Peptides against a protein of PDB entry 5TUV. Designs and how they scored, part 79

Target 1, 107 residues: chain A of PDB entry 5TUV
Amino acid sequence: KEVIDRLRYLKAEIEDLELKERELDQQKLWLQQSIKNVMDDSINNRFSYVTHEDICNCFNGDTLLAIQAPSGTQLEVPIPEMGQNGQKKYQINLKSHSGPIHVLLIN
Target 2, 107 residues: chain B of PDB entry 5TUV
Amino acid sequence: AQECQNLEVERQRRLERIKQKQSQLQELILQQIAFKNLVQRNRHAEQQASRPPPPNSVIHLPFIIVNTSKKTVIDCSISNDKFEYLFNFDNTFEIHDDIEVLKRMGM

## One batch from the design tools (peptide; made by RFdiffusion4, then SolubleMPNN)

Design b2_p16_4_s1 (from b2_p16_4, 7 letters changed)
Fold by OpenDDE base, seed 5:
Formats: C-alpha cells, structure tokens, sequence
Structure b2_p16_4_s1 (fold): chain B 107 residues (1-107), chain C 107 residues (1-107), chain A 16 residues (1-16)
C-alpha cells in the first residue's frame, strides 16, 4: 500500500537525519575543544583581554561592573522574589573553584 | 495512518533541531574568529606601543559585564578567599558575557 | 560565609 511505502520512506529519512544530527554533535564538541585549546595557548592567553575603552564603547550611560573570574566559575541569577520588605530581590551569585574573582567598576 | 503522521512530525522536529544545531555551530565559529581577531588586535597594539597595557587597564577573559542604572544601589558580599561573591541590586540589571562584548566590538 | 561587604560605587573598585 501507499501508506506502507510512505512509512518506509519516512523511517529511512529519519535515520539519515539522525546520522546528520550526530555529525553535528561531534562537530560541536570538536569546535568547543578547539576554542578551549586556542584560548589556553600561552601566547593567545597573554593577549586575551579587552580594555576599559572597549567596554565603554559597548555600553553607555550606565553603571558597568566588569567581573573577571576563572573558567568554570558558577554564575547564578535567581528569579526575583519578594524580600522581607516586599521588595524584589535582584541578585547575582558567583562561585569560583579555581581562583579569585576580580570586580571592576567601569564608569 | 496515524503512524505515518507521527513520523512526519518527528521528521520535522529533527529537521528543526538540525537547523538549530547548525546555527549554534556557526556561532561557535564566529566566537573563535572573534577571539583570534582580539588576540591579533592586542598583539599589534602592544607592538606599536612597544609596551604592554597598564596592569589595571584591561579585563582578561573570561569575564562578564553587569549593566544597571546609575541609580541602582549595588551591595556586594565576598568570601574571605574571594572565591564567592553575592551581589544585591535594588533594581534590574543585565548581564553580558565576553562573547557578546566581542560581538559588540566588531571582532 | 560572608567576609566583607562592599558597594559597587566604592572608588576602590574603580580602575582608572
């Protein structure tokens, strides 16, 4: 029947798509590792910085905090909840495991 | 048949995921390019200046930028080892990672 | 456990 043929076709196509998706997943992993390797290179690491001017050019008229932390630092932004005074709590939690966190105020 | 319809839906779902993954890969490629461009820029700048930038004039990757109103009151609690930070804001804020900053810089 | 409390507007956090 036509339906049976359609089923066979769809199953075969889905199988091909699965292969493609796995390929993309592998490429992603490889690229992520590549980026890590490039960033961890001693020479590249030496020059892996932005300036205050760079930041100021990207953001205007606001209070800017630049927070530099080691790779793997955990960043948590809880959903704003009502505080004890009925005010919403806006928070950022940072936890580093491999070094100190450095905070700079950019004005 | 219902099975045929189910497979067609599944096929479409997979196609959309593949599209999304392709987009994500493109973003990763752009990130790597942006980083390499940043390094090149900084190397060139230091060569021209014949000196490294002042110690506290740069922000090393990885970093985040927190943007909030100038009127926002920000309180920060830090651990003794500076591995943990808790920021409290009396108003909303935005967080931008280094990737976004590099994009805004045109890297 | 918290060690120190700072305000982001503290000039000590400003890099010039």
Amino acid sequence: as target 1 above (107 residues)
Amino acid sequence: as target 2 above (107 residues)
Amino acid sequence: MSGFIFKAKDPSLIVK
Scores: peptide ipSAE 0.145, ipTM 0.882, DockQ to the pose 0.038
Fold by OpenDDE base, seed 3:
Structure b2_p16_4_s1 (fold): chain B 107 residues (1-107), chain C 107 residues (1-107), chain A 16 residues (1-16)
Amino acid sequence: as target 1 above (107 residues)
Amino acid sequence: as target 2 above (107 residues)
Amino acid sequence: MSGFIFKAKDPSLIVK
């Protein structure tokens, strides 16, 4: 029956796609580990920075804060809610687990 | 049959996920390249200057950039160990990660 | 939380 044949075909294709997806997942993991290794290298780490000029060239002349923190620092931006004074609350919550957070005014 | 239709939907969903994952892999590769280029740039620059940049003149990875209006009032609460920060803004802001910055820098 | 609070339109160049 045509339907049965179509079902068989679709199931086989889905199985192949699942395999492909797993391969991509594995490749992602390997690449992520590679990036981590490169960034964690002592020499690379020493030179892993941007300048104030770099930042200014990337953004307009508004207030620019640079927040540097250890890898793994938690960043939370709550959904803006109306405050008690009728003002929406725009917030950034940062939590580091391995070191201090540093903030620089760029502009 | 309805079962065929269901499998067609599943097939399409998997194809879309695969496409997304392929794109994500490409982005990761570009990130690694950008980082290596950054390191190379800085290493060369310091060699030419025969000294490292002043400590407070650079922003080490990882970092984020917060962009807001010059009129925005920023309140900040900092823990005693500087591991936790709470920023309050009276207006909207934009957040950009170091990956985006490197892209904008053309790394 | 124990710490300090500041309010500014233009934060200090280095905020510790």
Scores: peptide ipSAE 0.143, ipTM 0.882, DockQ to the pose 0.040
Fold by OpenDDE base, seed 4:
Structure b2_p16_4_s1 (fold): chain B 107 residues (1-107), chain C 107 residues (1-107), chain A 16 residues (1-16)
Amino acid sequence: as target 1 above (107 residues)
Amino acid sequence: as target 2 above (107 residues)
Amino acid sequence: MSGFIFKAKDPSLIVK
């Protein structure tokens, strides 16, 4: 009786958890769309920026590059491999499809 | 007994996935709030200044910040179509997205 | 196919 009751309870709980997981998946999709809509809003887009001071307050003591690119720009960082000169290749590859990429040196 | 154990494992897996999804949702909510706060801050600042910031003083979203040593040599190659950028570093670097920057800013 | 090569420390890229 105890095992049967436990099995019944677990099965019911798993079913409830499955429903909860689907609910969360749907909520995520809605929230992602909401964020996109908010960011794409003309007024919000006009004010969607950080200042040089903001960046300097977040980082210190190093060389800082700010790379601004359109939404959807592809970013790739290959695994470092040894180059012809015996130097490891540390690279960033960027591919934009909808507009120019802007590079800024900060400090 | 074995079936009970199997279901308990399944329950635990589902609970962990749900927990992860709840955390992801919370991060998205915080991201949206941070963005809205950024917009509000900038709107208020421009209203007080009665003018927009200088064009070269701000970094528009989306962006990334590349952080590397002051000794790092950085070269940039731009493709002929101007859509592809290749950055070469002679040393390691860190990449931070705009979301992380907003977090560091306390938005 | 041609491309540009420059150092990121180019003063033209510096924003104050």
Scores: peptide ipSAE 0.147, ipTM 0.882, DockQ to the pose 0.036
Fold by OpenDDE base, seed 2:
Structure b2_p16_4_s1 (fold): chain B 107 residues (1-107), chain C 107 residues (1-107), chain A 16 residues (1-16)
Amino acid sequence: as target 1 above (107 residues)
Amino acid sequence: as target 2 above (107 residues)
Amino acid sequence: MSGFIFKAKDPSLIVK
């Protein structure tokens, strides 16, 4: 009896959790769409930038490349493999489909 | 008994997924807030300066920051239309997305 | 497919 009751309880709880998870999934979609809408707004888009100073304040002492590209740009960082000279190659591959990529060296 | 144990494991799995999704939602909320704060800051700054910043002095979203040693040699190959970039580094690098940058900025 | 190759530390890309 106790085992049967426990099974029934657990099954019911799992069902409730399934509903909760679906609710959270919908909320995520809503928030993602909300963010997209906010960013795509013409006024917001005009002011959606950071400055050189902003970046310098966030990072110190290193070479900093700022790479701006349209949303949807493919970023690929291959697993470092041994090159022809026996050195690991470190690469970034970028492919945009919507517009040009812009690169700034932050100094 | 075994079925009960299996369901308890499943319950716990679902609870953990729900917790993770809740955290992800919180991050999305924070991202949206950060973006709105960024826009507000920039609008105010431009109003005070009575001019927009120079085009090459700012980094428009979306962007990434590549951080590497000052000693790292970076080579770049660019397509004709600037839609494709291939970066080669002779050493390791870090990539930071705009979301992380906004966090570091305190937005 | 690349149009040209350059060093990323090219001064033309530097923002100070």
Scores: peptide ipSAE 0.144, ipTM 0.883, DockQ to the pose 0.038

Design b2_p16_4_s2 (from b2_p16_4, 6 letters changed)
Fold by OpenDDE base, seed 4:
Structure b2_p16_4_s2 (fold): chain B 107 residues (1-107), chain C 107 residues (1-107), chain A 16 residues (1-16)
Amino acid sequence: as target 1 above (107 residues)
Amino acid sequence: as target 2 above (107 residues)
Amino acid sequence: SSGFIFKFQDPSLYVK
């Protein structure tokens, strides 16, 4: 019957899709490791920076803070809560585990 | 039949996941390319200048950019070891990662 | 951990 044929077709297609999804998962893992290796290379690391001009060209008209921190630094933005002075508290919490954090004002 | 409909729904879900994973993979590829282009640019620039940039003139990866109004008041509390930072803003802010910056730079 | 406070006078936007 047509329904049986459709079911067979769908099952076969789903099986192919499962294989494709696993392939993509493996490719992602490979690429993530590749990126890490490239970034951790001593020569690449030496040249892995942007300039103040680069940042200024990307953003206009506001106060810009550049926060440089070691890889793995934790960033937290709590849900805004009302402060004692009656204003909402907008916060950024940073925690590094491997090195100091550096902050630059860009203007 | 109900079974056919169920499989069609599953098939569609898998197709969407695959599409998302393909997009994510493409983004990772672009990130790697952007990083390599950044490194190449900086290497070339330093070769032409015959010197590295001044230490405080560049922002090393990884970093984030915090963008906020010029009227926003920012308080920053820093731990003794400079591993912990607390930023308080009296208004909203935007955070942009280094990946987005590289994109905006056209890397 | 004890620390110190530094104040900026010009922030205005919320997280991406």
Scores: peptide ipSAE 0.125, ipTM 0.878, DockQ to the pose 0.090; fails the geometry check
Fold by OpenDDE base, seed 2:
Structure b2_p16_4_s2 (fold): chain B 107 residues (1-107), chain C 107 residues (1-107), chain A 16 residues (1-16)
Amino acid sequence: as target 1 above (107 residues)
Amino acid sequence: as target 2 above (107 residues)
Amino acid sequence: SSGFIFKFQDPSLYVK
């Protein structure tokens, strides 16, 4: 009796949790679309930038490269492997399909 | 019973996933807020300066920041249309996306 | 068929 009641309770709770999870999944999709819409707005797009000062305030003491690329640009960082000379290859591969990539040195 | 135990495990797994999804949703909300704050800041700044910033003085979203030692040697191969970049580093580097930068900026 | 190859330790302000 107690086991049967517990089973029924757990099954009902799991069903409720499934509904909650689906709700959260939809909310995530909606919010992602909302963010995209906000960023694609002409006015927002015009002002969607940071300054060199902003970056310098966030990082210090190193070489900083700012790489601006169109949305959807593919970024690949292969696992470091030994090259022919025995040196590990640390690489970044960038491929854009919608526009040029821009690289700036931040001092 | 074993069935109860199985369902309890499932229940707990779902609860954890829901918690994670709630956290991710909150993160997206914060991202949207940060972006809106950035836009507002830049609009205000340009109003005060009565001019837009020079084109090469700002970094438009989306962007990434590559952080590496001042001693790191960087090789860059660029395609003719600037749609493809290959970076080679002789040492390790860190990559930070624009979302993280906005967080560090306190947006 | 790559366009340009650059080598730098202190990269230029703008890499074209």
Scores: peptide ipSAE 0.288, ipTM 0.886, DockQ to the pose 0.038
Fold by OpenDDE base, seed 1:
Structure b2_p16_4_s2 (fold): chain B 107 residues (1-107), chain C 107 residues (1-107), chain A 16 residues (1-16)
Amino acid sequence: as target 1 above (107 residues)
Amino acid sequence: as target 2 above (107 residues)
Amino acid sequence: SSGFIFKFQDPSLYVK
């Protein structure tokens, strides 16, 4: 009796949760497409930048590199390991497939 | 019963996934708002200045910021087409994406 | 293809 009622309740709730999850998945997909459309708009794209001052205000007392690259650019940061000279290797590897990469040294 | 326990575990798993998806959706909404605010700011600024900013003074999206010590030596190898970059650091560094920068800017 | 090696020294440096 109690077990059967609990089973029915749980199954009904899980069905409702499945519907909710599918709703959220659709909303995410829609929003991602919306963001893409907004960013790809010619006018928005023209004004999609930050300034040197913006970056300086976000960080203090460090050397800052700004690296601009096309969407889809591959970013690789290997695990630091000992090099042939016995020193740790700290590296960033970038590979773009659609356009050039630009680098600005901020400070 | 064992079946009830199995369904309760599944129910809890689905609830947690829904919670995570709701959080991710909220972050996407905030990203879109931040981007729109950035565009609006820049449009207004250029209208006031009656000119675009110098090309080397701004960083176009998408970008990353690399932060390291003032004492860190940075070497860069660049391909002829500027599609490949290899950065070598003699010390540790941090990477921040454009989304985080916009958040720090208060967009 | 072969590239070139650049060492950063100036905060105003911009690599196009």
Scores: peptide ipSAE 0.045, ipTM 0.871, DockQ to the pose 0.037
Fold by OpenDDE base, seed 5:
Structure b2_p16_4_s2 (fold): chain B 107 residues (1-107), chain C 107 residues (1-107), chain A 16 residues (1-16)
Amino acid sequence: as target 1 above (107 residues)
Amino acid sequence: as target 2 above (107 residues)
Amino acid sequence: SSGFIFKFQDPSLYVK
């Protein structure tokens, strides 16, 4: 029957898709490791920076805060809630475990 | 049959996940290329200048850019070792990671 | 220690 044939076809296709998805998952992990290796290279690390001009060219009209922190720094942006004065809290929490955080005001 | 319909839904779900993962892989590749281009640019610039930029004139990766209105009041609490930062804003803000900045720079 | 609290408009954080 046509239904049976369709079932067989769909099951076979899903099995192939499962394999493809697992392949993509592994490729993502490998690529992420590759990026890490490239960034951790001593020469690349030495030149892994942007200038104030770079930032100013990307943004305009507002206050710009640049925050540099070591890899692995925890960043938390809580859901805005009402504060003590009835004002919504807009907050950024940063915690580093491997070095100091560096902050720059760019205007 | 109901089973066919269920499998077709499952097939479509898997196809969409695969498509998303393929897109994510492409983005990672572009990120790696952008980083390499950044490094190349900076190496060339320093070669031309025959010196590195002043330490406080550049922003090293990884970093984030916080963008908010010029009218926004920002308060900051800093630990003694500068490992922890708490930023409070009286209005909304936007966060842009280094990846987005590199994209805006055309890297 | 908890460090210190200040307003963001601090010249020590400003770089041209």
Scores: peptide ipSAE 0.273, ipTM 0.888, DockQ to the pose 0.037

Design b2_p16_4_s3 (from b2_p16_4, 6 letters changed)
Fold by OpenDDE base, seed 5:
Structure b2_p16_4_s3 (fold): chain B 107 residues (1-107), chain C 107 residues (1-107), chain A 16 residues (1-16)
Amino acid sequence: as target 1 above (107 residues)
Amino acid sequence: as target 2 above (107 residues)
Amino acid sequence: MSGFIFNVKDPSVVKR
């Protein structure tokens, strides 16, 4: 009897949790779309940038590459493999489908 | 009894997922706020300067920052259309997206 | 928010 009651209780709770999870999923989708809309706004887009100073303030003393690319650009970092000369290959592969990629050396 | 235990495990699993999703939502909210703050900052700055920044002095979103040692040798191969980039590094590197940069900027 | 799609095969090589 107690086991049956516990089962019923747990099932009901799980059902409530499922509803909550779905709600969160919908909120995520909505918010993602909202962010997209905000960023795509003409005025916001005009001012959607950072400066070289901004970047330099965030990082210290290293070589900094700034890579600007269209949305949807794919960035791949493969598993390092040994090169022909025995040097490990550390790579970044970038592929854009909608526009050119721009690379700036900041520091 | 075993069924109860299974459901309890499932309940806990769902609770953890919900917690994770809540955190992700909060992160998205912060991203949107950060972006709006960035736009406001830039608008204000341009108003004060009565001019837009020089074209090559800013990095438009979306972007990433690659950070590596000053000693790191970087080779780059670029496609003709600049849609594809291959970076080769002789050492490890860090990648930071625009979201993280905005966070570091205090947006 | 980032428009980049990341595919990092070895996280030990790249810090994000």
Scores: peptide ipSAE 0.522, ipTM 0.901, DockQ to the pose 0.773
Fold by OpenDDE base, seed 4:
Structure b2_p16_4_s3 (fold): chain B 107 residues (1-107), chain C 107 residues (1-107), chain A 16 residues (1-16)
Amino acid sequence: as target 1 above (107 residues)
Amino acid sequence: as target 2 above (107 residues)
Amino acid sequence: MSGFIFNVKDPSVVKR
């Protein structure tokens, strides 16, 4: 009897969890769309930037490159391989489809 | 008894997935808040200055930050179609997206 | 939020 009751309880709880998971999935989709809408707004877009000072305050001690590109730009980092001179090749591949890529040296 | 155990395992699995999804949702919420705070900050700053910042002094979203040693040699090549960019490094590097930068900025 | 689409073979080089 106790086992049967436990089974019933667990099954009911799992059903509730399934509903909760679907709810969260929908909320994620809505929030992602909301973020897109907010970022695509003309006024927000005009003010969607950081300064050199902002970047310098976030990072210290190394060379910093800022790469700005259009939304949808693809970034690929291959597994390092040995180069012609035995040097490992560390690479960043960028593919833009809708506009120019801008590179800024911060420090 | 075995069925109860199986369902308890399943329940726990679902609870963990839900927890992960809740965490991801919270991150998205924080991203949206951070972006809105950034926009508000910049709007206020430009209002106080009565002018926009110089074009070369800001980095527009979306962007990435590449962090590497000061000793690292960096070269950049552009493909014939002008949409592909190849960055070569003679040493390791780190990439940070705009989301992380906004977090570090405390937005 | 980031518009970049990441395809990083070595995840250690990308930090978010």
Scores: peptide ipSAE 0.523, ipTM 0.902, DockQ to the pose 0.906
Fold by OpenDDE base, seed 1:
Structure b2_p16_4_s3 (fold): chain B 107 residues (1-107), chain C 107 residues (1-107), chain A 16 residues (1-16)
Amino acid sequence: as target 1 above (107 residues)
Amino acid sequence: as target 2 above (107 residues)
Amino acid sequence: MSGFIFNVKDPSVVKR
């Protein structure tokens, strides 16, 4: 009797949790679309930038490169391998398909 | 009973997934808020200055920040159309996306 | 979400 009651309870709870998960999944999709719409808005896009000062305030004591690229740009960082000269190769590979990449030295 | 135990494990798994999804939703909400705040800030700043910022003085989204030691030697190979970049470093580096930067800015 | 598509073999270099 106790086992049967527990089973019924658990099954009912799991059903409720399934509904909750579906609700959250739907909310995520709508929110992602909302963010896309906000960022793609012409006025918002015009003002979607940070300044050199902003970046300098966030980082201290390093060489800083700012790399701006179109959405969808592929960024690849391979595992550092030993070069033929015995030096480890630390690399960043960037590939854009929709526009040029811009690089700025901040400091 | 074994069936009860199996359902309890499933219940716990679903609860954890729900928690993770809730956290991810919160992150997306914060991203949207940060972006909107950035836009508002920049609109206000340009209104006060009565002009847009000079070219190359700002970094448009989407962007990444690469930081490395000031002693790091950086080489860059660029395609003719500027769609491909290859960066070579003689030491390690860190990458920060625009979302992380906006967080550091307090947006 | 980031506009970049990340393929980083060492996740420690990317800060989030």
Scores: peptide ipSAE 0.576, ipTM 0.909, DockQ to the pose 0.922
Fold by OpenDDE base, seed 3:
Structure b2_p16_4_s3 (fold): chain B 107 residues (1-107), chain C 107 residues (1-107), chain A 16 residues (1-16)
Amino acid sequence: as target 1 above (107 residues)
Amino acid sequence: as target 2 above (107 residues)
Amino acid sequence: MSGFIFNVKDPSVVKR
């Protein structure tokens, strides 16, 4: 009886959790669409930028590259391989399909 | 008994997923708020200055920040259309997206 | 919100 009751309880709880998870998924989709709409607004897009000062205030002591690219740009970091000189090659590959990529040296 | 144990494991998995989804939803909300705050800041700043910032003085979204040691040698290969970039580093680097930057900015 | 699509094959090399 105890086992049967526990099974019934667990199954019912799992069903409730599935409902909750679906609710959260829908909320996520709604919010993602909302964010997209806000960012795609012409006025918001015009003012969607940060300054060099903003970046410098966030990071210190290192070389900082800012890479601006259109939405959908692919960034790939391959597994490092040994170069001809025996040094590991650390790489970033960028591919845009919608527009040019811009690189700025911040410091 | 074994079936109960299996369902308990499943329940726990679902609970963890729900927790993660709740956290992700909160992050999305914060992202939207941060973006709106950024836009508002920039609009106000440009109104006060009575002019937009120079094009090369700002970094538009979306962007990433690459952080590496000042001693790191960076080589960059660019396609003719600037749609493809290959960065080579002789050492490790860090990548930060615009979302993280906005967080660090306190937006 | 990031428009970049990340494909980091070796996370040990990149810190985010």
Scores: peptide ipSAE 0.522, ipTM 0.902, DockQ to the pose 0.762

